Peptides against a protein of PDB entry 5OOQ. Designs and how they scored, part 59

Target 1, 227 residues: chain A of PDB entry 5OOQ
Amino acid sequence: YREDVRQVVTHPANALSFLQPGRLVEISVNGKDNYGWGAVVDFAKRINKRNPSAVYTDHESYIVNVVVNTMYIDSPVNLLKPFNPTLPEGIRPAEEGEKSICAVIPITLDSIKSIGNLRLYMPKDIRASGQKETVGKSLREVNRRFPDGIPVLDPVKNMKIEDEDFLKLMKKIDVLNTKLSSNPLTNSMRLEELYGKYSRKHDLHEDMKQLKRKISESQAVIQLDDL

## One batch from the design tools (peptide; made by RFdiffusion4, then SolubleMPNN)

Design b2_p14_5_s2 (from b2_p14_5, 4 letters changed)
Fold by OpenDDE base, seed 2:
Structure b2_p14_5_s2 (fold): chain B 227 residues (1-227), chain A 14 residues (1-14)
Amino acid sequence: as target 1 above (227 residues)
Amino acid sequence: MIGEYEDASFERVP
């Protein structure tokens, strides 16, 4: 059930509106590499320049750049490519007793475990010297202030996910947390029905994003012509 | 006015 909730929350139709610069997200890459809480830098639709006809799943169709403060110090961070979620070999979080550094890593939506109800104030140029470390200090401060964990966005109250099947899922989870008794097998078939509803919302969100980009590009061109 | 984010600050945002 937690994975079903995660799939809905991290779907582009729901997540993208909450991935503002500085938004805290909990990161797990490939289900094994836990980086903990990081801060969103930016995101973009995934484009395969080598294969423009490549079809990605909804959760793999966007790349999110995030600052983490848990990168293993000897990781080959110089091999990281912006907007390439295929991480080089040796890119991993620091284990217990290992030293860590701040890094910007590109992840998919599928690598988001949770979306926090907090946003950091981000430097203008995160790639400038020392700026990642500043964000790393802010992340440590947040963790210090929230020893019981960073508050997660409420899917219903904050994210306004009002789908009836999702609400039923949430109610079932609440009942399960109280009663320990209900069977997990019934949930997979309902996820497909949920995705069908989110497809239309996703299309609208992409249309709005493309329109905003075109407006910004046209305004930039107008400003260049007025110079 | 691009606010100079001076201090390691965060805000709670929905």
Scores: peptide ipSAE 0.323, ipTM 0.744, DockQ to the pose 0.074
Fold by OpenDDE base, seed 1:
Structure b2_p14_5_s2 (fold): chain B 227 residues (1-227), chain A 14 residues (1-14)
Amino acid sequence: as target 1 above (227 residues)
Amino acid sequence: MIGEYEDASFERVP
């Protein structure tokens, strides 16, 4: 269901109007390379100059240029081609303990995990020296201010997605989330009840064992008096 | 309400 929501939210008909310069987006390239939250520079319709008849899926039909502050420092960023979402080998986010740098990467809509309800003030020329690092500082400040995560656009309230099937999907997710919030509580209450029953059973078993010991000790004392 | 976050680096936008 989360993927179904993502597909609707990242569809060009819904997403493009929210991809203004500085808009925060959560980036996952090829479902594996998580760059975290980046800032939109611009977007353009994907044009294959070599094959003008190339048909792209809706989610691959646009290229979004984004600033990320999580690029691995030794990534071959010089091999990045503007408006080419096919990233060179070695372009990846920094892992834990690795140093990162700011970079502009071209991504497809399919690489957007979520769209934030925040927008950075962007430099006029992001490609100028030091400008990407300025955006990187702003991204760090945003992450500092939102320790519980960057707020995501509400698909219905903010994005005005009014499709009936989508609304049904959202309602189903809400019901499931409510059930999943109630089921861990019911399962935790059931686990607490089970644990309480287990504890009571264990206590009763220990009490019975102690009682049997006392009976055996009293019988042993009686046998010593009959000798 | 455009919450002007005091730090001029970002804004909340619907």
Scores: peptide ipSAE 0.314, ipTM 0.753, DockQ to the pose 0.078
Fold by OpenDDE base, seed 3:
Structure b2_p14_5_s2 (fold): chain B 227 residues (1-227), chain A 14 residues (1-14)
Amino acid sequence: as target 1 above (227 residues)
Amino acid sequence: MIGEYEDASFERVP
Protein backbone atom coordinates (compact mmCIF):
# COMPACT_ATOMS: atom_id res chain seq x y z
CA TYR B 1 0.00 0.00 0.00
CA ARG B 2 2.87 2.39 0.65
CA GLU B 3 4.17 1.58 -2.79
CA ASP B 4 0.73 2.22 -4.26
CA VAL B 5 0.72 5.64 -2.59
CA ARG B 6 4.24 6.29 -3.89
CA GLN B 7 3.17 5.39 -7.41
CA VAL B 8 0.32 7.90 -7.25
CA VAL B 9 2.40 10.64 -5.61
CA THR B 10 5.26 10.26 -8.10
CA HIS B 11 3.00 10.16 -11.15
CA PRO B 12 3.74 13.14 -13.46
CA ALA B 13 0.22 14.51 -13.05
CA ASN B 14 0.85 14.93 -9.31
CA ALA B 15 4.62 15.23 -8.79
CA LEU B 16 5.79 17.70 -11.45
CA SER B 17 4.08 20.74 -9.93
CA PHE B 18 6.09 20.12 -6.73
CA LEU B 19 9.49 19.61 -8.39
CA GLN B 20 10.54 23.26 -8.25
CA PRO B 21 14.25 24.11 -8.02
CA GLY B 22 15.41 23.40 -4.47
CA ARG B 23 12.54 21.04 -3.58
CA LEU B 24 13.78 18.28 -1.32
CA VAL B 25 13.17 14.73 -2.52
CA GLU B 26 14.21 11.41 -1.07
CA ILE B 27 16.07 9.37 -3.66
CA SER B 28 16.41 5.65 -4.22
CA VAL B 29 17.76 4.54 -7.60
CA ASN B 30 16.50 1.14 -8.79
CA GLY B 31 15.34 0.34 -5.26
CA LYS B 32 18.97 -0.28 -4.27
CA ASP B 33 21.02 2.91 -4.23
CA ASN B 34 19.74 5.14 -1.45
CA TYR B 35 21.11 8.67 -1.77
CA GLY B 36 18.87 10.07 0.96
CA TRP B 37 17.44 13.56 0.64
CA GLY B 38 18.55 15.65 -2.32
CA ALA B 39 17.53 18.96 -3.87
CA VAL B 40 15.85 19.32 -7.26
CA VAL B 41 17.78 21.33 -9.84
CA ASP B 42 15.36 21.00 -12.74
CA PHE B 43 13.36 18.48 -14.75
CA ALA B 44 12.50 17.81 -18.37
CA LYS B 45 10.42 15.44 -20.42
CA ARG B 46 12.48 12.46 -21.49
CA ILE B 47 13.37 12.62 -25.16
CA ASN B 48 15.12 9.85 -27.01
CA LYS B 49 17.04 11.56 -29.80
CA ARG B 50 17.99 8.20 -31.32
CA ASN B 51 14.44 6.88 -31.23
CA PRO B 52 11.92 9.72 -31.17
CA SER B 53 9.08 7.19 -31.23
CA ALA B 54 10.22 5.63 -27.96
CA VAL B 55 7.37 5.29 -25.48
CA TYR B 56 8.20 5.51 -21.79
CA THR B 57 6.06 4.65 -18.82
CA ASP B 58 4.61 7.63 -16.98
CA HIS B 59 7.19 7.30 -14.18
CA GLU B 60 10.05 7.01 -16.69
CA SER B 61 8.83 9.81 -18.98
CA TYR B 62 10.58 12.66 -17.10
CA ILE B 63 14.13 13.18 -15.94
CA VAL B 64 14.80 15.07 -12.71
CA ASN B 65 18.26 16.44 -11.99
CA VAL B 66 18.99 16.42 -8.27
CA VAL B 67 21.89 17.44 -6.05
CA VAL B 68 22.92 14.74 -3.61
CA ASN B 69 25.58 14.97 -0.91
CA THR B 70 26.04 11.21 -0.50
CA MET B 71 27.85 10.31 -3.75
CA TYR B 72 30.82 8.00 -3.23
CA ILE B 73 33.99 10.06 -3.65
CA ASP B 74 35.55 7.70 -6.20
CA SER B 75 32.42 7.46 -8.34
CA PRO B 76 33.04 8.40 -12.00
CA VAL B 77 30.90 11.55 -11.75
CA ASN B 78 32.58 13.02 -14.83
CA LEU B 79 30.77 10.37 -16.89
CA LEU B 80 27.35 11.58 -15.75
CA LYS B 81 25.25 12.94 -18.60
CA PRO B 82 22.55 15.48 -17.84
CA PHE B 83 19.07 14.14 -18.55
CA ASN B 84 20.38 10.59 -19.00
CA PRO B 85 19.00 8.42 -16.18
CA THR B 86 21.15 5.45 -17.20
CA LEU B 87 23.91 5.98 -14.68
CA PRO B 88 27.48 4.88 -15.46
CA GLU B 89 28.90 1.87 -13.69
CA GLY B 90 30.35 2.82 -10.31
CA ILE B 91 27.90 5.67 -9.65
CA ARG B 92 26.67 4.88 -6.15
CA PRO B 93 26.13 6.30 -2.67
CA ALA B 94 28.98 6.18 -0.20
CA GLU B 95 28.79 3.28 2.21
CA GLU B 96 29.53 3.48 5.92
CA GLY B 97 33.09 4.67 6.45
CA GLU B 98 33.45 5.92 2.87
CA LYS B 99 33.84 9.58 1.96
CA SER B 100 31.09 11.30 0.03
CA ILE B 101 30.90 14.25 -2.34
CA CYS B 102 28.17 16.40 -3.81
CA ALA B 103 26.96 15.52 -7.29
CA VAL B 104 24.12 16.26 -9.67
CA ILE B 105 22.47 13.06 -10.85
CA PRO B 106 19.66 12.55 -13.35
CA ILE B 107 16.87 10.35 -11.99
CA THR B 108 13.39 9.27 -13.06
CA LEU B 109 10.22 9.93 -11.09
CA ASP B 110 10.28 6.27 -10.14
CA SER B 111 13.48 6.94 -8.13
CA ILE B 112 11.64 9.37 -5.83
CA LYS B 113 10.69 7.78 -2.52
CA SER B 114 9.10 10.90 -1.10
CA ILE B 115 8.68 14.61 -1.78
CA GLY B 116 9.60 16.87 1.11
CA ASN B 117 7.66 19.83 2.42
CA LEU B 118 10.86 21.91 2.19
CA ARG B 119 12.62 23.89 -0.53
CA LEU B 120 16.20 25.15 -0.58
CA TYR B 121 17.32 28.39 -2.14
CA MET B 122 19.44 27.19 -5.04
CA PRO B 123 22.48 28.86 -6.58
CA LYS B 124 21.83 30.31 -10.03
CA ASP B 125 24.51 28.11 -11.60
CA ILE B 126 24.64 24.79 -9.80
CA ARG B 127 27.28 23.51 -12.23
CA ALA B 128 29.76 26.22 -11.28
CA SER B 129 32.65 25.21 -9.04
CA GLY B 130 31.73 25.00 -5.37
CA GLN B 131 27.98 25.48 -5.87
CA LYS B 132 27.06 21.82 -5.36
CA GLU B 133 29.00 21.85 -2.10
CA THR B 134 27.00 24.88 -0.96
CA VAL B 135 23.81 22.91 -1.54
CA GLY B 136 25.43 19.99 0.26
CA LYS B 137 26.00 22.18 3.33
CA SER B 138 22.37 23.26 3.22
CA LEU B 139 21.25 19.62 3.05
CA ARG B 140 23.38 18.82 6.11
CA GLU B 141 21.83 21.72 7.98
CA VAL B 142 18.33 20.53 7.09
CA ASN B 143 19.14 17.04 8.30
CA ARG B 144 20.51 18.54 11.54
CA ARG B 145 17.30 20.52 12.08
CA PHE B 146 15.08 17.52 11.36
CA PRO B 147 16.67 14.63 13.27
CA ASP B 148 13.38 12.70 13.14
CA GLY B 149 13.27 13.09 9.35
CA ILE B 150 12.38 15.73 6.81
CA PRO B 151 8.64 16.46 6.69
CA VAL B 152 6.94 14.81 3.71
CA LEU B 153 4.20 16.48 1.69
CA ASP B 154 0.74 15.31 2.60
CA PRO B 155 -0.78 13.83 -0.59
CA VAL B 156 -4.24 15.17 0.24
CA LYS B 157 -3.65 18.37 2.19
CA ASN B 158 -0.59 19.61 0.33
CA MET B 159 -0.66 17.88 -3.06
CA LYS B 160 -4.46 18.14 -3.38
CA ILE B 161 -4.83 14.59 -4.64
CA GLU B 162 -8.59 14.35 -4.30
CA ASP B 163 -9.33 11.29 -6.43
CA GLU B 164 -11.97 9.19 -4.71
CA ASP B 165 -10.12 5.94 -5.24
CA PHE B 166 -6.94 7.46 -3.84
CA LEU B 167 -8.81 8.76 -0.80
CA LYS B 168 -10.23 5.28 -0.33
CA LEU B 169 -6.70 3.90 -0.58
CA MET B 170 -5.49 6.34 2.08
CA LYS B 171 -8.38 5.42 4.34
CA LYS B 172 -7.60 1.76 3.83
CA ILE B 173 -3.98 2.37 4.77
CA ASP B 174 -5.10 4.13 7.91
CA VAL B 175 -7.37 1.21 8.69
CA LEU B 176 -4.69 -1.30 7.75
CA ASN B 177 -2.19 0.35 10.00
CA THR B 178 -4.68 -1.03 12.47
CA LYS B 179 -5.71 -4.17 10.46
CA LEU B 180 -3.51 -6.33 8.18
CA SER B 181 -5.98 -7.16 5.38
CA SER B 182 -4.30 -9.02 2.49
CA ASN B 183 -6.22 -8.44 -0.75
CA PRO B 184 -3.62 -6.91 -3.17
CA LEU B 185 -5.61 -7.73 -6.33
CA THR B 186 -8.50 -5.35 -5.66
CA ASN B 187 -6.00 -2.57 -5.06
CA SER B 188 -4.17 -3.25 -8.34
CA MET B 189 -7.30 -2.78 -10.46
CA ARG B 190 -8.06 0.46 -8.69
CA LEU B 191 -4.48 1.57 -9.20
CA GLU B 192 -4.81 0.98 -12.94
CA GLU B 193 -7.97 3.06 -12.96
CA LEU B 194 -6.13 5.78 -11.04
CA TYR B 195 -3.29 5.68 -13.54
CA GLY B 196 -5.76 6.02 -16.38
CA LYS B 197 -7.21 9.12 -14.73
CA TYR B 198 -3.79 10.59 -14.01
CA SER B 199 -2.58 9.90 -17.52
CA ARG B 200 -5.52 11.87 -18.89
CA LYS B 201 -4.89 14.65 -16.38
CA HIS B 202 -1.24 14.74 -17.34
CA ASP B 203 -2.08 15.02 -21.03
CA LEU B 204 -4.32 17.96 -20.25
CA HIS B 205 -1.65 19.52 -18.07
CA GLU B 206 0.96 19.20 -20.80
CA ASP B 207 -1.48 20.69 -23.28
CA MET B 208 -2.02 23.62 -20.94
CA LYS B 209 1.72 24.00 -20.43
CA GLN B 210 2.28 23.99 -24.18
CA LEU B 211 -0.47 26.54 -24.59
CA LYS B 212 1.06 28.77 -21.90
CA ARG B 213 4.41 28.45 -23.61
CA LYS B 214 2.91 29.41 -26.96
CA ILE B 215 1.23 32.40 -25.33
CA SER B 216 4.51 33.45 -23.72
CA GLU B 217 6.34 33.00 -27.00
CA SER B 218 3.74 35.04 -28.82
CA GLN B 219 3.99 37.77 -26.19
CA ALA B 220 7.76 37.75 -26.49
CA VAL B 221 7.44 38.12 -30.25
CA ILE B 222 5.01 40.99 -29.79
CA GLN B 223 7.45 42.68 -27.42
CA LEU B 224 10.22 42.24 -29.97
CA ASP B 225 8.05 43.72 -32.70
CA ASP B 226 7.18 46.67 -30.45
CA LEU B 227 10.85 47.37 -29.97
CA MET A 1 18.27 28.85 3.44
CA ILE A 2 14.88 27.11 3.44
CA GLY A 3 11.97 28.96 1.86
CA GLU A 4 8.22 28.60 2.35
CA TYR A 5 6.15 28.21 -0.79
CA GLU A 6 2.37 28.50 -1.02
CA ASP A 7 2.06 24.76 -1.60
CA ALA A 8 4.11 24.01 1.50
CA SER A 9 2.06 23.69 4.64
CA PHE A 10 5.05 24.29 6.85
CA GLU A 11 5.06 22.83 10.08
CA ARG A 12 7.50 25.64 10.82
CA VAL A 13 11.10 24.73 10.68
CA PRO A 14 12.07 25.84 14.18
Scores: peptide ipSAE 0.183, ipTM 0.705, DockQ to the pose 0.143; fails the geometry check
Fold by OpenDDE base, seed 4:
Structure b2_p14_5_s2 (fold): chain B 227 residues (1-227), chain A 14 residues (1-14)
Amino acid sequence: as target 1 above (227 residues)
Amino acid sequence: MIGEYEDASFERVP
């Protein structure tokens, strides 16, 4: 359900109007490389100059340039191609204990995990020396001020997504979250007990099948000896 | 209320 919400939120029809310069977005590239919260520089429609007839999915049809402050220091950032979301090998977030730098990376809408309800004041020329580092300082300040996490845009209240099926999805998620939040420990213990009961039932059923086979085999042998 | 954080490097925007 969270992925279904993400697909709707990151669709061009909904997302693009919220991708102003400085908008905070949570970035996950290829579902593996988590850069955390970055700031939008700009976006453009994806154009393949080599193959003008290339058709992209809606979520891949735009390139968003974002400043991140979590780029691994030894990443080959000089190999980054403007407006190419296919990142070079070795472009990755810094791991724990590694040093990070600020970088501008091109991503697709599909690499947006969340859209924040915060916007940074962006330098006029982000490509100028030291300007990415200024944004990096601002990102650190935001993270310091929001230790419980950067607030995410409400898809209904903020983004005004009024699709009936989407609203039904959101209601289902709310009901599920309420059920999970009301008894997280009891539900985990009950789930473990349920899984334990299902496992035991399955084992007993398999044992009964094996026993029935052995009984049938023994009866078949007795009938052969009586012939 | 859009809290204008006057001295903040960021603002809350809908």
Scores: peptide ipSAE 0.313, ipTM 0.747, DockQ to the pose 0.108

Design b2_p14_5_s3 (from b2_p14_5, 5 letters changed)
Fold by OpenDDE base, seed 2:
Structure b2_p14_5_s3 (fold): chain B 227 residues (1-227), chain A 14 residues (1-14)
Amino acid sequence: as target 1 above (227 residues)
Amino acid sequence: KIGTYEDASFERVP
């Protein structure tokens, strides 16, 4: 049930509007590499330059760049490529007793474990020397202030996910947390129905993003012509 | 209400 909630929350139709710069997200890459809470830098639709016809799942169709402060110090961070979620070998979080550094890593939506109800004030140029470390300090401060964990966005109250099947799922989880009794098998069939409902919202979001980009590009061109 | 933590490099944003 928790995974079902995560799938809905991290779907592009729901997540993208909450992935503004500085948004805190909890990161788990490939189900094994837990980086903890990081801060969103930016995101973009995944484009395969080598194979433009590549079809990605909804959760793999966007790349989110995030600052983490838990990168293993000897990781080959120089091999990281922006917007390439295929991480080089050796890129991993520091284990207990190992030293960590700040890094910007590209992740898919599927690597988001949770979306926090907090946003950091981000530096204008995260690639400038020392700026990642500044964000790293801010992340440590947040963790210090929230020893019981960083508050997670409420899918219903904050994210306004009002799908009836999702609400039923949430109610079932609440009942299960209270009664330990419900069978996990019934949830997989409902996820497909949920995704069908999000398709239209996703399309609208992409259309709006493309339109905003075109407007910005057109304005930039006009400003260049006026120079 | 965006709770700006005045002394914090972060804010609570729904």
Scores: peptide ipSAE 0.328, ipTM 0.776, DockQ to the pose 0.087
Fold by OpenDDE base, seed 3:
Structure b2_p14_5_s3 (fold): chain B 227 residues (1-227), chain A 14 residues (1-14)
Amino acid sequence: as target 1 above (227 residues)
Amino acid sequence: KIGTYEDASFERVP
């Protein structure tokens, strides 16, 4: 059920509006590499230049660049490819006793465990020397201020996920936190219906974003003609 | 509340 909630929360139709620069997100890559809380730099729709017809799942359809302060110091960070979520071998978080560094890594939405209710003020140029380390200091300060954990966005109150099936899921989780009833199968069909709704919402959101971009481009052209 | 520090600032953003 927690995974079901995570799938809904991290769906593009819900997550993207909360992935502003500096937004804190909890990161786990491939279900094994836990980087802890990082800060969003930006995100972009995943485009395969080699195969433009490539279709990605909803959770794999966007790349999110995040600053982490838990990268193993000897990781081959120079091999990181911008906008490539397939991380090179050896890219991993530092283990206990190992030294860590700050790095920007590209991840998919599927690598987000949770979205925090906090946003850092980010440097303008995160790629400039020393800027990642500044974010790293900010992350350490946040962790110091929240020893019991960084507050997570409430899916209903904060994210405004008001789908009836999702609300039913949340209620079931609340009930299950009190009652161990294990019937996962009934929830899967409802999740598919939820995904269908979110997919449609995402398409509309992308259309609106494209429209806004076209409007901005048209305004920029008008400003150029007025000069 | 917004936390501002010498090298770090963050805000709670619902």
Scores: peptide ipSAE 0.335, ipTM 0.781, DockQ to the pose 0.084
Fold by OpenDDE base, seed 4:
Structure b2_p14_5_s3 (fold): chain B 227 residues (1-227), chain A 14 residues (1-14)
Amino acid sequence: as target 1 above (227 residues)
Amino acid sequence: KIGTYEDASFERVP
């Protein structure tokens, strides 16, 4: 259910209006590389100059530039391409005991784990020397002030996501949080329908196929555990 | 404003 909420929250129709410069976002690239909370620099529609006919999923159709303060110091940050969310090999967060640096990385909406209820006042020129580090210090200060975690935007109260199916999803999540016994599978199917509605509004047919596949894979794993 | 750090500050923005 959390992933389903995330998919709705990070959909362009909902997320882009909250990706102002300085907006805090929690970043997880490829489901593996957790950069923690970063600050939005800007975003742009993803354009493939080499293949103008390239169709991206809704969640991959925008590139968000974010400042992170958790980049591994020896990461090849010079190889980063501003409009390429496919990060070079070796671009990763610092592990425990490793030194980190501030970097601007291009990510897709799919790499946003959460959108924070906080916004930094960003330097005018983030590319200027020392400005990324200033943002990095601000991020550290925010984390210090919020030891229990940075507050996440409420999808309904803050983001004003008023879709009936989404509201039903949220209610189900609330019920599930109170009752462990609700079948995760039934809820995943409704999430597919919800994503289907968003995809139809934005011609996102391919993302639905991938989501369906992931859901089917998850169902297969559950069936294997029940045998 | 929730906090400031040098030339940067942060605020809660709904």
Scores: peptide ipSAE 0.326, ipTM 0.773, DockQ to the pose 0.129
Fold by OpenDDE base, seed 1:
Structure b2_p14_5_s3 (fold): chain B 227 residues (1-227), chain A 14 residues (1-14)
Amino acid sequence: as target 1 above (227 residues)
Amino acid sequence: KIGTYEDASFERVP
C-alpha cells in the first residue's frame, strides 16, 4: 500500500505543482540508491530528441533536477548528462564512512520517495561555483532541525488528492497502522502474560523483551509488505 | 522563513 500511495503522490497530475525550486524531496534511484532528502532545482517534460515518438510512462515522463548532498565523492559526476535520468555507472550515494559531495542529478518522478513540507531558498544559479555547497549546508541544517525526520506533505490535506479510491487506500493504511500499533501491544501483553507466569527471574524478563522486539519488528516488516 | 544557517535558508511550505 505504501508503494500505491507513492505512485499516486508522484504522479505528474499531483506531484508537479509541488516541485517548486527548493522543494525538499526524498530520493531513491532505481529502488536502491538512497540519496536522502534533496532540493528541487527545476523540472521539465522528458523529450527524446533521438526518438521523438518515444512514449514514457507517467512517472518517467518528467525529469526533475535535484541537489543532493550525499553523492559519493569519487562518483563520476562529470559524466552526468543534463536531463538524462539514466545515471552513469558509479553514480551513487556515499555509504557509511565514505565522504560525500553535493551534486545536481536528474531523476524521474519514479525516483521520488516522498515530497517534503519544506522548501529551501535556492541560489539563482545553482551551477555556479559554491552554490551547490550552499544548498548542501541548508540540507544539513534542515536535517539537524528535524531529527525525527523531515515533515512529509499530507496527500489529502496538503496535496488535495481527493480521489475516492485514494481516500479508501489511505483509510486502509490507517486501519493497518492502528492494527500494527495495537497488535504488538496485544501480542506483547499476551507474551507478558505468558512469561509473567514464569518470569520470576530477571533473565526471563529480558528474554521476553527481546522476543517482543523481534515480534514487533517481524510484524512491522509483514505490514510494510502489505502496504 | 523558519530556519537559517549562515547563507542557508528554508521555509515550511504546505
Scores: peptide ipSAE 0.328, ipTM 0.771, DockQ to the pose 0.118

Design b2_p14_5_s4 (from b2_p14_5, 4 letters changed)
Fold by OpenDDE base, seed 2:
Structure b2_p14_5_s4 (fold): chain B 227 residues (1-227), chain A 14 residues (1-14)
Amino acid sequence: as target 1 above (227 residues)
Amino acid sequence: TIGTYEDASDERVP
């Protein structure tokens, strides 16, 4: 059920409007590499220049650049390619007792575990020396302020996901959390129906993305004056 | 100053 919720929340039709610069997201790459909470820099539609006919799943069709503060210090971060979510070998989170550094990594929507109900003020030029480390300090401060975890966006109240099948899923989860009793198998079949509805909203999301780029460009100008 | 935007919405479109 949690995965079903995650699939709906991270679908482009729902997630992209909440991936503003500085948005906190919880990151898990390939289901194993947990970077914890990072901050969104930007996102773009995934384009394969070598294979323009490449078809991606909805969750793989966008690349999100995120600042993380949990990158293993000896990771080959110099091999990271902008907007390439296929991370080089050796790119991983620091384990317990290892030193970490701040890095900007490109991820897919499928690598988002949760979307936080918090945004950081982001530097205008995150690639400038020391800027990612500033964001890294901010992430540590947020984690300090929220020891019980960073608040997650409510899919219904905050994200305004009004799909009837999704609402039924949420109600079932609430009942299950109270009763530990209901069968997980029935919800996976309804996920396909939900995705069919979200595909129709794709055109609206491209329009929102163009608007967000314009907004991001304008907000990048405002934040330099307030630092 | 770590400014946190609590607003879930993109309402801060200037």
Scores: peptide ipSAE 0.031, ipTM 0.661, DockQ to the pose 0.255
Fold by OpenDDE base, seed 3:
Structure b2_p14_5_s4 (fold): chain B 227 residues (1-227), chain A 14 residues (1-14)
Amino acid sequence: as target 1 above (227 residues)
Amino acid sequence: TIGTYEDASDERVP
């Protein structure tokens, strides 16, 4: 059920509106590499330059660049490619007793464990020398202030996920946290229906953005021809 | 003192 909630929360239709620069997100890559809380730099729709017709799942369709302060010091960070979520071998968080550094890593939405209610004040140019370390200091300060963990966005109160099936899922989770009795299959079917609704909403939203861009481009061309 | 962080619990990108 926690995974079901995570899937809904990290869906583009819900998550992208909260991925502003400086937004804190808890990061787990491939379910094994836990970087802890990082700060969002930016995000973009995933584009395969080699195969423009590539179709990604909703959770893999966007790349989020995040600053982490838990990168292992000897990781080959120079091999990191912006907007490429396929991380080079050896890119990992520092283990206990190892030294860490600040790095910007590209992740998918599927690598977001939680979205925090806090945003850091971000430097204007995160690629400039020393700027990642500034964010790293801010992350340490936040972690110091929240020893019990950074507050997570409430899916209903903060994210305003008003989907009836999701609300029913949340209620069931609350009931199940008390009764452990629900059949996993029924919840999975409802989750698939929710994903279908979110996917359709996202497609419409992207279509609207593309149309707005085309209109703006067409207007710019008309203005150039009138000059 | 510019705070290190802000509460953005209800802040959405438009």
Scores: peptide ipSAE 0.386, ipTM 0.881, DockQ to the pose 0.535
Fold by OpenDDE base, seed 1:
Structure b2_p14_5_s4 (fold): chain B 227 residues (1-227), chain A 14 residues (1-14)
Amino acid sequence: as target 1 above (227 residues)
Amino acid sequence: TIGTYEDASDERVP
């Protein structure tokens, strides 16, 4: 059920409006590389210049750049390419006892485990010297302030996801401790229908352009000095 | 300063 909710929450039609600069997101890459909570820098539609006809799933169709403070220090961070979610070999979070550094990594929406109900003030230029480290300090401070966990956006109350099938799903999750006894296929079909509804309702490409503009405007106003 | 979604007053894209 949690995965089903995650799929709906991280769908472009729902997630993109909440991926403003400084938005906290919990990051898990490839289901195993847990970077913890990071801060959104920006996002863009995934474009494959080598294969313009490439079709991506909804959850892989956007790239989100995020600042993490948990990158393993010996990771080949110099090989990271902006807006390329195919991470070089050796890019991983620090394990227990290992040193970490701050890095900006490109991830897909599918790598978002949760979206936080918190937003950091972000530097105007995250690529400038020392700016990632400043965000990294802010992330540590957030984790200190929320020892029981960073508050997650409520899909209904905060994200205003009002689809009837989703609301039914949420209700079932609240009632049932066990995975829906209903056929996983039926649930998957319902999710596909939900995704279809979302995809049809939103021109995601145009919405993204509008969002990018709004994000750029907001970045001009939001300074880290106001933290 | 750490803001919440409610404080950010960012409208959802239609």
Scores: peptide ipSAE 0.024, ipTM 0.644, DockQ to the pose 0.178; fails the geometry check
Fold by OpenDDE base, seed 5:
Formats: C-alpha cells, structure tokens, sequence
Structure b2_p14_5_s4 (fold): chain B 227 residues (1-227), chain A 14 residues (1-14)
C-alpha cells in the first residue's frame, strides 16, 4: 500500500507541482541506493536525442536534478551527465564510515521515495563553487532539526489529490510553470515541452482516469491509516 | 546560510 501511495504521489500529474527549487525529496535510486533527503534544483521532460520516438513511462518521463550530501567521496561524479538518469558505475551513496560529498544527480520520479513539506532557499547558481556544499550544510541542519524525520507532504491535505482537486492541481502546476520558466536554472525549452504535453487534453484525460483510479485507491489507503 | 520554510502549496512561493 505504501508503494501504491508512492506511485500516485510521484506521478507527474501530482509531483511536478511540488518539485519547486529547494523542495526536499527523499531519494532511492533503483530501489537500492538510498541518498536520503536531497533538495530539488530543477526538472525537465526526458528527451532521448538518439531515439526521439522513445516512449517512457510516466514515472520515467521526467528528470529531476537534486542536490544530495551523501554521495560517496570517490564516486566518479565528473562522469555525471545532466538530465541523464542512467548513472555511471560507481555513483553511489556513502556507506557507514565512508566520507561523503555534495553532488547534483539526475533522477527519475520513480526514484523519489517521499516529497517533503519543507523547501530550502536555493542559491541562484548551484553550479558555482561552494554552492552545493552550502545546500549540503542546510540539509544537515534540517536533519538535525527533524530527528524524527522530515515532514512528508500529505497527499490529501497538502497535495490535494482528489478528483475535484485535480483541476486545482493543474492550475497550481500552471502557476508553478510560469515561475519555473523564469528560473535561470531551468531550461525553458524543456519546460515548454513539459507543458505542451500536459496541455494535450486527450493524454491528460486518460492519465487523469488512471491517476484518478490510483488516487482513489491511495485516498482509501490513507484514510485507513488515519483510522 | 540557506533558509528553510514549510511550503505545502505553490501559493507561498515568493
């Protein structure tokens, strides 16, 4: 049931409006590499230049760039390619007793374990020297302040994942898009492509129908856990 | 120091 909730929450129709710069997200890459809580830099629609006809699942159709402070120090971070979620071999979180560094990694929505109800004030240029480390310090401070865990967005109360509220979510997404399009960290062309597909009523309607079903199932599970 | 704030809605994004 937790996985079912995660699938709904991390679906593009629900998650993207909450992936503002500085949003905290809990990261698990391929279900095995746990980076803990990171901060969102930006996101973009996944485009395969070598295979433009490539169809991705909804959860794999977007790439989220996140700052993590748990990257193993000897990881080949120089081999990381922006917006390529296929991480090079050796890219992993630090284990117990290992040193870690801050890195920006590209992940899919499927690698988001949880979306936090906290947001960091992000630097304008995360690629500038020392900026990732500053975010890393802030992440450590957040973890210190929330020893029992970072508060997670409530899918119903906070994310308002309800059939009637999907339209409200879409409106919020549109507002967020306008703000993200103005962000120098976001590639404007990739955001436009993101929204161009969201505006395709027909795909949205089927995605809405499937999402509505998943949302209804998720709401039922949340209501059962709140009882 | 990077500040933190609770943001449950896009309406609070300055």
Amino acid sequence: as target 1 above (227 residues)
Amino acid sequence: TIGTYEDASDERVP
Scores: peptide ipSAE 0.031, ipTM 0.638, DockQ to the pose 0.280

